Peptides against a protein of PDB entry 6D0Y. Designs and how they scored, part 1

Scores and structures below are computed, not measured.

Target 1, 225 residues: chain A of PDB entry 6D0Y
Amino acid sequence: ETEDHLESLICKVGEKSACSLESNLEGLAGVLEADLPNYKSKILRLLCTVARLLPEKLTIYTTLVGLLNARNYNFGGEFVEAMIRQLKESLKANNYNEAVYLVRFLSDLVNCHVIAAPSMVAMFENFVSVTQEEDVPQVRRDWYVYAFLSSLPWVGKELYEKKDAEMDRIFANTESYLKRRQKTHVPMLQVWTADKPHPQEEYLDCLWAQIQKLKKDRWQERHIL
Positions, changes and structure headers below are counted from each chain's first letter, unless a header gives other numbers.
Peptide ipSAE is a variant of ipSAE made for these designs: the mean of its two directions, with the distance scale d0 fixed at 1.0 Angstrom where the peptide's residues are scored. Compare it only between designs on the same protein; published cut-offs may not carry over.
The geometry check fails a fold that doesn't show the stated peptide or that is severely misdrawn somewhere.

## One batch from the design tools (peptide; aimed at target 1 K12 A18 C19 N24)

Design b1_p8_1 (made by RFdiffusion4)
Pose (drawn by RFdiffusion4):
Structure b1_p8_1 (pose): chain A 225 residues (1-225), chain P 8 residues (1-8)
Amino acid sequence: as target 1 above (225 residues)
Amino acid sequence: FEEEMLAL
C-alpha cells in the first residue's frame, strides 16, 4: 500500500505544483530516508525504473539520487551497481536507445557527486575505443561515439575541468573518427536535398558541431535544468 | 506530505 504511495510520489515529482522544484526534491528525499529502512529494496528498483524510462525528467531524478547518496553512501553504491547491471542488460539485448539514457544518467550523477569524474572519463575513453575495433559495422562505432557526445551537454563542464589531458585524447580520437566516416547514404535519409534554407545534416556531424561550439563557450549552456 | 506536495 505504502509502496504505491512511494511509486506515485516518485513519478510525480517535478510536475506543476505550488511548492518549488527544489523544495519538493528536498522534501521527497527526506521521506525516502524515513521509509528506506523498510523499503530499501523497493525504492531501489523504482529509481532504476525512472532512470530507464523517464529520460526527459533526467536531471530531476539524478538530483534526488544525489541527495540520498550524500546521506546514505551504501544506497548510492547499490544504485550505481544496479545501473551498471542494467546498462549491460540493455546492451546485451540490443536496446541501444535505452542504453544512451542510462549512460546519460550515470554521467549527470557526476554533477551530483555520486560518481567520481575519473571513473566516468575511463568509461568514455573505452566507448571511443570502439572506433578502433576492426571488422565491426560503422553503426556500432557511431553509437558508442554518440553515447559519449550526447552525454557531454550535461557532464561536459565537470569532466573537462577535472581532467582535460585525457579528455583531449578522447576528443582527438573522436575527431579523427568523424573525418573518416562515409556519408554516401545521407541523401536517402534527407527530407530535403537542398542546402537552403536549412541543411539536413547527418546526426553525428550535427552533434559534433554542437559540442565543439559548447567547448568554445567554456561549457556554458543555458537550457538544461 | 503527499497532499501538500501535490497541491496546486

Design b1_p8_1_s1 (made by RFdiffusion4, then SolubleMPNN; from b1_p8_1, 3 letters changed)
Fold by OpenDDE base, seed 2:
Structure b1_p8_1_s1 (fold): chain B 225 residues (1-225), chain A 8 residues (1-8)
Amino acid sequence: as target 1 above (225 residues)
Amino acid sequence: FEEKLLSL
């Protein structure tokens, strides 16, 4: 069946081939575009599925969606909407790991010209605004900050290039929150046996420090986050 | 879809 074939093509893209990845993606985008009139819903579902279930292929699928968006702008929009719905569903299901990954995926879609930088900035503004909510659990505030910060390696450069003032505001708000939030004990990842082991830095503080350094490095990844 | 992003 053609649908099964599409699934196979989508799932296997990026695997070893005689052709370049770019060539394969372009080819697949062409195939998918041609089949949209008949299989749009299926293709949409497949792409959403692989986007969330194959994190190792994040850049492959964001690129593919970027190519498809260039060919069919409406489909790109529908895909983004579907991903946002999935993000909401993940949050409702308390699947925060999937949710944060989806935010990261959406972030990389900015690089693929599927999502406009201002839209992503607005989303992050919304995320960080949660820190200002009253009478909500800190875990909620922390998650949105984490989702924001952990996505910046994928999109920080683009956002600062286009919306530096807005990003600085978001950063200021984030920093303010991190300073005033209650820090909790985090299990220490001990790599070394030492007589006097130092406690690991709190995870959000650590991430913040890493992101600040990344920002200082002009978003050139010189270290593993 | 911007509205959808803001609805999060």
Scores: peptide ipSAE 0.038, ipTM 0.759, DockQ to the pose 0.018
OpenDDE base, seeds 1, 3, 4, 5: peptide ipSAE 0.038, 0.037, 0.038, 0.036; ipTM 0.755, 0.760, 0.755, 0.726

Design b1_p8_1_s2 (made by RFdiffusion4, then SolubleMPNN; from b1_p8_1 with M5L A7S)
Fold by OpenDDE base, seed 5:
Structure b1_p8_1_s2 (fold): chain B 225 residues (1-225), chain A 8 residues (1-8)
Amino acid sequence: as target 1 above (225 residues)
Amino acid sequence: FEEELLSL
């Protein structure tokens, strides 16, 4: 395959075809594997790009990477490393929306057997540990808690199946932080409408309640968060 | 890959 053709194949995967999505992904993984000796850098770059720019195809590309990782473990590792670097760069650039999405993408890679569950747990432990940092803005602490909680719909089931005790500890630490954090700015940001009988819940408290319900439901999502 | 994840 030429570089241009590879780009087309990667970008168009998941579009309507005569074959199933699973069949197309398996086929594409085979094509990409065969072309790695000649186009490794190009393929790596393309996959990183579409992972970032096409969030609507998140599960398509995590699955594709999972298939590639099964065929070529080293390439899978290089991809994860590249995505971690991108996450770090996003944080440095204050691109917090991109950063949250990347954490979600990495979370789904656990389901695709690209990232080990214990490694993801360790990452989340590090995120929640930020809440214990002294002399830092609360917005920093809040963001890491948000990144953790907002990623659990994609990976909570797997993590609790493999590391329930560790996850419970992370949850306990998160709950403790949410109880003690300052919420004084919430009233100023709330838009009061006469038609709302109840005050708007603080965004992290709201997310926490949603995640607690999801956990109670054994991570079977019934409603969009 | 754990080392990279822990570096965040």
Scores: peptide ipSAE 0.049, ipTM 0.799, DockQ to the pose 0.018
OpenDDE base, seeds 1, 2, 3, 4: peptide ipSAE 0.048, 0.048, 0.049, 0.048; ipTM 0.794, 0.796, 0.798, 0.796

Design b1_p8_1_s3 (made by RFdiffusion4, then SolubleMPNN; from b1_p8_1, 3 letters changed)
Fold by OpenDDE base, seed 2:
Structure b1_p8_1_s3 (fold): chain B 225 residues (1-225), chain A 8 residues (1-8)
Amino acid sequence: as target 1 above (225 residues)
Amino acid sequence: FEKELLSL
């Protein structure tokens, strides 16, 4: 496979095909594995790129990485390391939207058996621990909470199945923070013209409520977050 | 074995 062809294959996976997505992913994983000796760096970069730039294909690429990790454990490790580096870079660049997406991506890699659940729990513990820091701006604290909460739809079930006590602690700390933080005015999404419109709930409080409901529903998505 | 996340 040429580098350009690899790019095409990686970028186009999940598009309309006569074969199932699973079959296509398995096939692509095989192709990529075979080409790792010659194109490891390129493949790594490509996967990092699509993981970052194509959020609509998150589960496709996490699955692909899962398959590749199963085939080549070392490559899976290199990919995770690259993603962590990218996350750090995103944070340094104040690209918080990219950063939060990367956290979600990493979260879904737990489901793909790439990242250990306890490791993800530890990461979230670290995130929520920022809320306990005294001289950190609230915007930073809020982001870490947001990154944690907004990732739970992808990994909450797995984490609670394996680390329920630790997750409960994280939740308790999160709840405590949300209660004591300063709430800011959020622009209201007015869907209805009403004489007495109620302000929209603050975004983190809203997200928290949604996650709590999701947890109560045993992490079965019955509503759109 | 699944991977361990590196520290941020």
Scores: peptide ipSAE 0.312, ipTM 0.891, DockQ to the pose 0.021
OpenDDE base, seeds 1, 3, 4, 5: peptide ipSAE 0.289, 0.287, 0.293, 0.289; ipTM 0.884, 0.884, 0.885, 0.885

Design b1_p8_1_s4 (made by RFdiffusion4, then SolubleMPNN; from b1_p8_1, 5 letters changed)
Fold by OpenDDE base, seed 2:
Structure b1_p8_1_s4 (fold): chain B 225 residues (1-225), chain A 8 residues (1-8)
Amino acid sequence: as target 1 above (225 residues)
Amino acid sequence: FLDKLLSL
């Protein structure tokens, strides 16, 4: 019964309330902390579940985890471990949509002081290193580049602030790969309004251009990606 | 430790 209550609290956080979101999150963090001695595993599973299944609440749950991590560092570590395990499982299951979202979630955990910037840099280094693998499908290489680039809106600022040299190396390697990879036309959801047909840019090239612009703008988002 | 954990 208490478990069901915890589930309800976790799932409903961020919904309309008389209190501020920040207040609600702090309150929930306190409740969860108090229940960790008895329900750690349940809470861990619940948080992992909502992190995966409620992408619209990404920042809510990363913040919540950040608050919990501040209260209980060990729990924060266990959560990250669980999320990494889930990421690996998603990759093994070829669930790349879930996997990329998990990478994004982990990325935002850097902002919430749950994951250290160097650790995230190391992860991205590993991702981009896949582009150097021999005798693997390009789709594999492309996915890791996509996972890296598509996560940068959430963490690029922090990583460049703390690890600019390392990030520049990753960017250089990424750029090199994008130049040499086989480019195929991938339909995008965007409709061109031009009077004349305009060739649609390849999706990774497009994303790369967007990220480069974002980087140039010091990671201040001026447009919706 | 975390770096190792984040290794794929």
Scores: peptide ipSAE 0.036, ipTM 0.740, DockQ to the pose 0.018
OpenDDE base, seeds 1, 3, 4, 5: peptide ipSAE 0.035, 0.035, 0.028, 0.032; ipTM 0.745, 0.745, 0.724, 0.720

Design b1_p8_2 (made by RFdiffusion4)
Pose (drawn by RFdiffusion4):
Structure b1_p8_2 (pose): chain A 225 residues (1-225), chain P 8 residues (1-8)
Amino acid sequence: as target 1 above (225 residues)
Amino acid sequence: YSALFPPP
């Protein structure tokens, strides 16, 4: 019964309400502490569900996990382990669109001080390392590069300031790979073949240009909540 | 729980 009270309470946080988003998260994190001794097992799989199925509300739930971790270290560990467990499950089942949501979630948890930045940089340079794998489809290399680049809008500022020597090695490996990709197929996928008024760009070249601009902008982006 | 999220 109270479990249902916990689920609908987690899913609806951040919706339109009289209280501010921050006031709601602080209050919700408080009640999840009180119920945690009895319902630790349930609260855990619910947060795993929203990290998997609600990427649009991503930053809301990483902050919530961040608050519970600052107050309860063992819960933070159990959750991160569950995320690593699910990331493997997703990649094994060929659910890559679902996996990028989990990688984005792990990345943004760095901003919440749940995951150390060096651990995240180590995972990313293993992602880009897939560009060196031989006898594998370009789409495989593309996805692992995409998972890295598409997470940077959230975790980009933090990972660079803390570790820029290894991040530049990653960017160098990434730029080298992007230049040697074959784009012969793009015309079949363009809604317009014309370059005017708007070019229809290959998705990785587009994301690359977006990330490099954000880099030149000192990693300041004014949209993500 | 019902008092945590009031409507405007």

Design b1_p8_2_s2 (made by RFdiffusion4, then SolubleMPNN; from b1_p8_2, 4 letters changed)
Fold by OpenDDE base, seed 1:
Structure b1_p8_2_s2 (fold): chain B 225 residues (1-225), chain A 8 residues (1-8)
Amino acid sequence: as target 1 above (225 residues)
Amino acid sequence: YDSLLPAP
């Protein structure tokens, strides 16, 4: 395939087709593998770009990378390294919305057998360790906890199946932080009925409660968080 | 893949 055609194929994968999505992804993975000797850098850049700019196709591109990784392990590694580098750059640039999405993307790559569970656990340990930093704004501590918790719907099951003791430690540290952090209360947002007052909960406390429920349900999602 | 550190 020509370089320009590769861009079209990568960008349009997952669109309506007479074939199944799985079939299209397998086909595309084969095409990309065959062209790696000539277009590795271009393909790598294209995949990084669409992964970042098309969040609605997250599972499509994580699956595609999973298929490519199975065919060419070295390329899979280079892709992960590129995405981690991009995550670091996003954090440095204070692009936190992009950063949290990238963490979610990397989390789903664990399910696609691209990233090992222990590596993801180590990343989350690093995130939660920020809560122990001194002389930093609480918003920094809160963000890394948020990035961790908000990614668990995509990878919590796998991590607890393989690294339950380590995950329990991370959860304990997270819970400890959430209990001692400063919270903003907004009584005006509380919904009151005659018989059922609905207390306003802080956003991280709310997320924590949702994740605890998800964990209790053995990571079987019944709704979108 | 296990060496990601938060930015300062």
Scores: peptide ipSAE 0.047, ipTM 0.788, DockQ to the pose 0.016
OpenDDE base, seeds 2, 3, 4, 5: peptide ipSAE 0.047, 0.047, 0.047, 0.041; ipTM 0.783, 0.787, 0.782, 0.768

Design b1_p8_2_s3 (made by RFdiffusion4, then SolubleMPNN; from b1_p8_2, 4 letters changed)
Fold by OpenDDE base, seed 5:
Structure b1_p8_2_s3 (fold): chain B 225 residues (1-225), chain A 8 residues (1-8)
Amino acid sequence: as target 1 above (225 residues)
Amino acid sequence: YDSLLPPL
């Protein structure tokens, strides 16, 4: 395949086809694997780009990377490293919206057997450890808790299946922080139903309650968080 | 499985 054709194939995967999505992804993974000797850097860059710019195709591209990782383990590692670098760059640039999305993407890579569960747990431990930093703005502490909690819909099930004790510790630390932090009033975009009025809750407390409910429901989503 | 490097 030519570079231009590879771009087209990668960008258009998941579009309507006579074949199943799974078949198309498997086929594309095979094509990309065959072209890695000649176009590894290009393919890596393209995958990083679509991962960032096409959030509606998150699960498509995490699955594709999972298939590629199964075919070429080294490439999977290089991709993860590239995404981690991008996450660090986003944080340095104060691009917190991109950063939180990248954490979600990385979280779903655990389900695709690209990132090991212990590695993701370690990352979340690092995030929650920020709550223990002294002489830093609370907004910093809050953001890392937000990034952790908001990513659990994508990976909480897998992490509790494999690292329940470690996850419980992270949850305990998170709960402790949420109890002692200064509460703020932030506008919320969540849909409220008039039939069940409830007091407006602080956004992290609200998210915490939602995640606790999700955990109680064995990570089976019943609504969009 | 690929391992994650620490983010910080």
Scores: peptide ipSAE 0.056, ipTM 0.805, DockQ to the pose 0.020
OpenDDE base, seeds 1, 2, 3, 4: peptide ipSAE 0.056, 0.052, 0.049, 0.043; ipTM 0.811, 0.804, 0.793, 0.757

Design b1_p8_2_s4 (made by RFdiffusion4, then SolubleMPNN; from b1_p8_2, 3 letters changed)
Fold by OpenDDE base, seed 2:
Structure b1_p8_2_s4 (fold): chain B 225 residues (1-225), chain A 8 residues (1-8)
Amino acid sequence: as target 1 above (225 residues)
Amino acid sequence: YSSLLPSP
């Protein structure tokens, strides 16, 4: 495949086709594997780009990377390294929306057997440990908790299956932090009913409740978070 | 922030 064609293939995967998505992904993985000797850097860059810019195709690209990782473990590692580097850069640039998405993407890579569960647990441990930092803005602590919690729909099941004790500790620490943090209310987002605004939980408290429910439901998503 | 991320 030509370099330009690779871009097209990668960008268009998951779109309407006469073949199944699984078949298309396997096919593309094969094509990409074959072209790694000549176009590894390009393929790596492309995958990183689409992973970042096409959030609607998250599971498509995590799956693709999973398939590639199975074929070429070294490439999988390089991809993860690139994504971690990108996450760091996003944080440095205060691109927190991108950063949280990248955490989610990495989370789903656990399901695709690209990232080991213990590694993800370690990442989340590090995230939640930020809540213990002194003399830092609460927004920093909040963001890492948010990044952790908001990623659990994608990986909570796997992590609890393999690292339940560690996850429970993380949850306990998270809960402790949420109880002691300053709660923020955003009136402009509240729905008004009659003469009073609808009671609305603080966003992290709300997310926490949702995640607790999800956990209780054995990580079977019955609702949209 | 970078120190919070595990190595791949």
Scores: peptide ipSAE 0.037, ipTM 0.749, DockQ to the pose 0.017
OpenDDE base, seeds 1, 3, 4, 5: peptide ipSAE 0.013, 0.013, 0.013, 0.031; ipTM 0.691, 0.694, 0.690, 0.730

Design b1_p8_3_s1 (made by RFdiffusion4, then SolubleMPNN; its pose is not in this set)
Fold by OpenDDE base, seed 2:
Structure b1_p8_3_s1 (fold): chain B 225 residues (1-225), chain A 8 residues (1-8)
Amino acid sequence: as target 1 above (225 residues)
Amino acid sequence: SIEDMLQP
């Protein structure tokens, strides 16, 4: 495949096709694997790009990377490294929306057997450890908690299956932080019903409650987070 | 280690 054609293939995967998505992904993985000797850098860059810019295809690309990783473990590692670098760059650039998405993407890579569960647990431990930092803005602490919690729908099941004790400790630390942090009320987002508006729950508290419910439901997503 | 790489 030519470099330009690879771009097209990667960008268009998951679109309407006569074949199943799984079949298309397997096929594409095969094509990409075959072209790695010549186009590894390009493929790596393309995958990183689409991973970042096409969030609606998150599971498609995590799956694709999973398939590629199974075929070429070294490439999988390089991809993860690239994504971690991108995460760091996003953080440095204060692009927190991209950063949180990247954490979510990495989380789903655990399901695709690209990232080991213990590694992701360690990452989340590091995130939640930020809550213990002194003399830092709360927004920093909040973001890492948010990044952790908001990623759990994608990986919580796997992590609790393999690292339940460690996850419980992370949860305990998270809960402790949430109890002691300064809570902000956002009136703009309040739901106004009748004469007595329902106070909007603080966003992290709300997310925490949702995650707790999800955990209680054994990570079977029955509700929209 | 991979774990180190995943550190923020």
Scores: peptide ipSAE 0.046, ipTM 0.801, DockQ to the pose 0.019
OpenDDE base, seeds 1, 3, 4, 5: peptide ipSAE 0.038, 0.036, 0.046, 0.038; ipTM 0.777, 0.768, 0.804, 0.777

Design b1_p8_3_s2 (made by RFdiffusion4, then SolubleMPNN; its pose is not in this set)
Fold by OpenDDE base, seed 3:
Structure b1_p8_3_s2 (fold): chain B 225 residues (1-225), chain A 8 residues (1-8)
Amino acid sequence: as target 1 above (225 residues)
Amino acid sequence: SIEDMLKP
């Protein structure tokens, strides 16, 4: 495959086809594996780019990377390293929307057997440990809690199946922090339905409630968060 | 490092 053709194949995967998505991904993984000796750097860059810029195809590209990792373990490692570097760069640039998305992407890589469940648990432990840092702004603490909680729809099921005790500890620490943190009250933001005004809940408390419900529902989503 | 921790 030429570089231009590889780009086309990678960008168009998951689009309407006569074949199943699974078969298309397997086929593409085979093509990319065969071209790694000549185009490893290009393929790596392309995958990192589409992973970041096409969030609607998150599960497609995590699955593709999972298939590639199974074929070439070293490439899988290089991809993870590249994504971690990108996460660090996003944080340095204060691009927190990209950063949180990258955490979600990494979370779904656990389901694709690219990242081990214990490693992801350790990452989340590190995130929640920020809540215990002294002399730091609350916005820093809140962001890492948000990054953790907002990623659980992608990986919570797997982590509780493999590391339930550790996850319960992280949840307990998170709950403790949420109870003691300063909350911004916005009484002006209310939804009126019939005869009862309802104030909007603080965003982290709202997210926490949604995640607790998801956990109660055995991580089966009934509604899009 | 996070990189080492997350390696496959």
Scores: peptide ipSAE 0.029, ipTM 0.740, DockQ to the pose 0.021
OpenDDE base, seeds 1, 2, 4, 5: peptide ipSAE 0.028, 0.026, 0.027, 0.030; ipTM 0.691, 0.688, 0.687, 0.750; seed 5 fails the geometry check

Design b1_p8_4 (made by RFdiffusion4)
Pose (drawn by RFdiffusion4):
Structure b1_p8_4 (pose): chain A 225 residues (1-225), chain P 8 residues (1-8)
Amino acid sequence: as target 1 above (225 residues)
Amino acid sequence: YETLFPPP
């Protein structure tokens, strides 16, 4: 019964309400502490559900996990382990669109001080390392590069300031790979072949240009909540 | 739980 009270309470946080978003998260994180001794097992899989199925509300739930971790270290560990467990499950089942949501989630947890930045940089340079794998489809290399680049809008500022020597090695490996990709197929996927008024760009070249601009902008982006 | 998220 109270479990249902916990689920609908987690899913609806951040919706329209009289209280501010921050007041709601602080209050919700408080009640999840009180119920945690009895319902640790349930609260865990619910947070795993929203990290997998609600990427649009991503930053809301990483902050919530961040608050619980600052107050309860063992819960933060159990959750991160569950995320690593699910990331493997998703990649094994060929659910890559679902996996990028989990990688984005792990990345943003660095901003919440749940995951150390060096651990995240180590995982990313293993992602880009897939560009060196031989006898594998370009789409495989593309996805692992995409998971890295698409996470940077959230975690980009933090990972660079803390570790820029290894991040530049990653960017160098990334730029080298992007230049040697074959784009012969793009015309079949363009809604318009004309370059005017708007070019229809290959998705990785577009994301690359976006990330490099954000880099030149000192990693300041003014949209992500 | 019912009072945590009041409507405007």

Design b1_p8_4_s1 (made by RFdiffusion4, then SolubleMPNN; from b1_p8_4, 4 letters changed)
Fold by OpenDDE base, seed 2:
Structure b1_p8_4_s1 (fold): chain B 225 residues (1-225), chain A 8 residues (1-8)
Amino acid sequence: as target 1 above (225 residues)
Amino acid sequence: YSSLLPSP
């Protein structure tokens, strides 16, 4: 495949086709594997780009990377390294929306057997440990908790299956932090009913409740978070 | 922030 064609293939995967998505992904993985000797850097860059810019195709690209990782473990590692580097850069640039998405993407890579569960647990441990930092803005602590919690729909099941004790500790620490943090209310987002605004939980408290429910439901998503 | 991320 030509370099330009690779871009097209990668960008268009998951779109309407006469073949199944699984078949298309396997096919593309094969094509990409074959072209790694000549176009590894390009393929790596492309995958990183689409992973970042096409959030609607998250599971498509995590799956693709999973398939590639199975074929070429070294490439999988390089991809993860690139994504971690990108996450760091996003944080440095205060691109927190991108950063949280990248955490989610990495989370789903656990399901695709690209990232080991213990590694993800370690990442989340590090995230939640930020809540213990002194003399830092609460927004920093909040963001890492948010990044952790908001990623659990994608990986909570796997992590609890393999690292339940560690996850429970993380949850306990998270809960402790949420109880002691300053709660923020955003009136402009509240729905008004009659003469009073609808009671609305603080966003992290709300997310926490949702995640607790999800956990209780054995990580079977019955609702949209 | 970078120190919070595990190595791949």
Scores: peptide ipSAE 0.037, ipTM 0.749, DockQ to the pose 0.017
OpenDDE base, seeds 1, 3, 4, 5: peptide ipSAE 0.013, 0.013, 0.013, 0.031; ipTM 0.691, 0.694, 0.690, 0.730

Design b1_p8_4_s3 (made by RFdiffusion4, then SolubleMPNN; from b1_p8_4, 4 letters changed)
Fold by OpenDDE base, seed 3:
Structure b1_p8_4_s3 (fold): chain B 225 residues (1-225), chain A 8 residues (1-8)
Amino acid sequence: as target 1 above (225 residues)
Amino acid sequence: YDNLLPSP
């Protein structure tokens, strides 16, 4: 395939086709593997770009990378390193929406057997440890807790299956922080019904409650968070 | 991979 064809194939994967998504992804992985000797750098850049710019295709591209990693684990490693560099750049640029999305992307790569569960646990341990930093704004502490909690729908099941003790420690530290942090009253966050008004809850407390429910339900989602 | 740390 030419560079232009590779770009088209990568960008359009998951769109309407006569074949199943799984079949298309397997086929594309084969094409990309065959072209790595000639187009490794280009393919790497393309995958990083679509991973960042097409969030609606998150699971499509994590799966594709998983398939490629199984064929060429060195390339998989290079991709992860590139995404980590991008995450660091996003944080430095204060692009927190991109940053949290990238954490979710990396989280789903654990399910695709690209990132090891212990490595992701270590990352989340580092995130939650920010809550223990002194003389930093609460918004910084809150963001890393948010990044951790908001990623658990993608990876919580896998991490608890393999590192339950470590995850329990992270949860305990998170809960402790949430109890002692400053909270704001925002009436518009309250969901009201005619017969039973839902109590108002701060956004991180609400997310925490949702994650606790998800954990209780063995990480089986019943609704979109 | 576990080389990701929170930014200063």
Scores: peptide ipSAE 0.049, ipTM 0.791, DockQ to the pose 0.017
OpenDDE base, seeds 1, 2, 4, 5: peptide ipSAE 0.048, 0.041, 0.048, 0.046; ipTM 0.795, 0.763, 0.793, 0.778

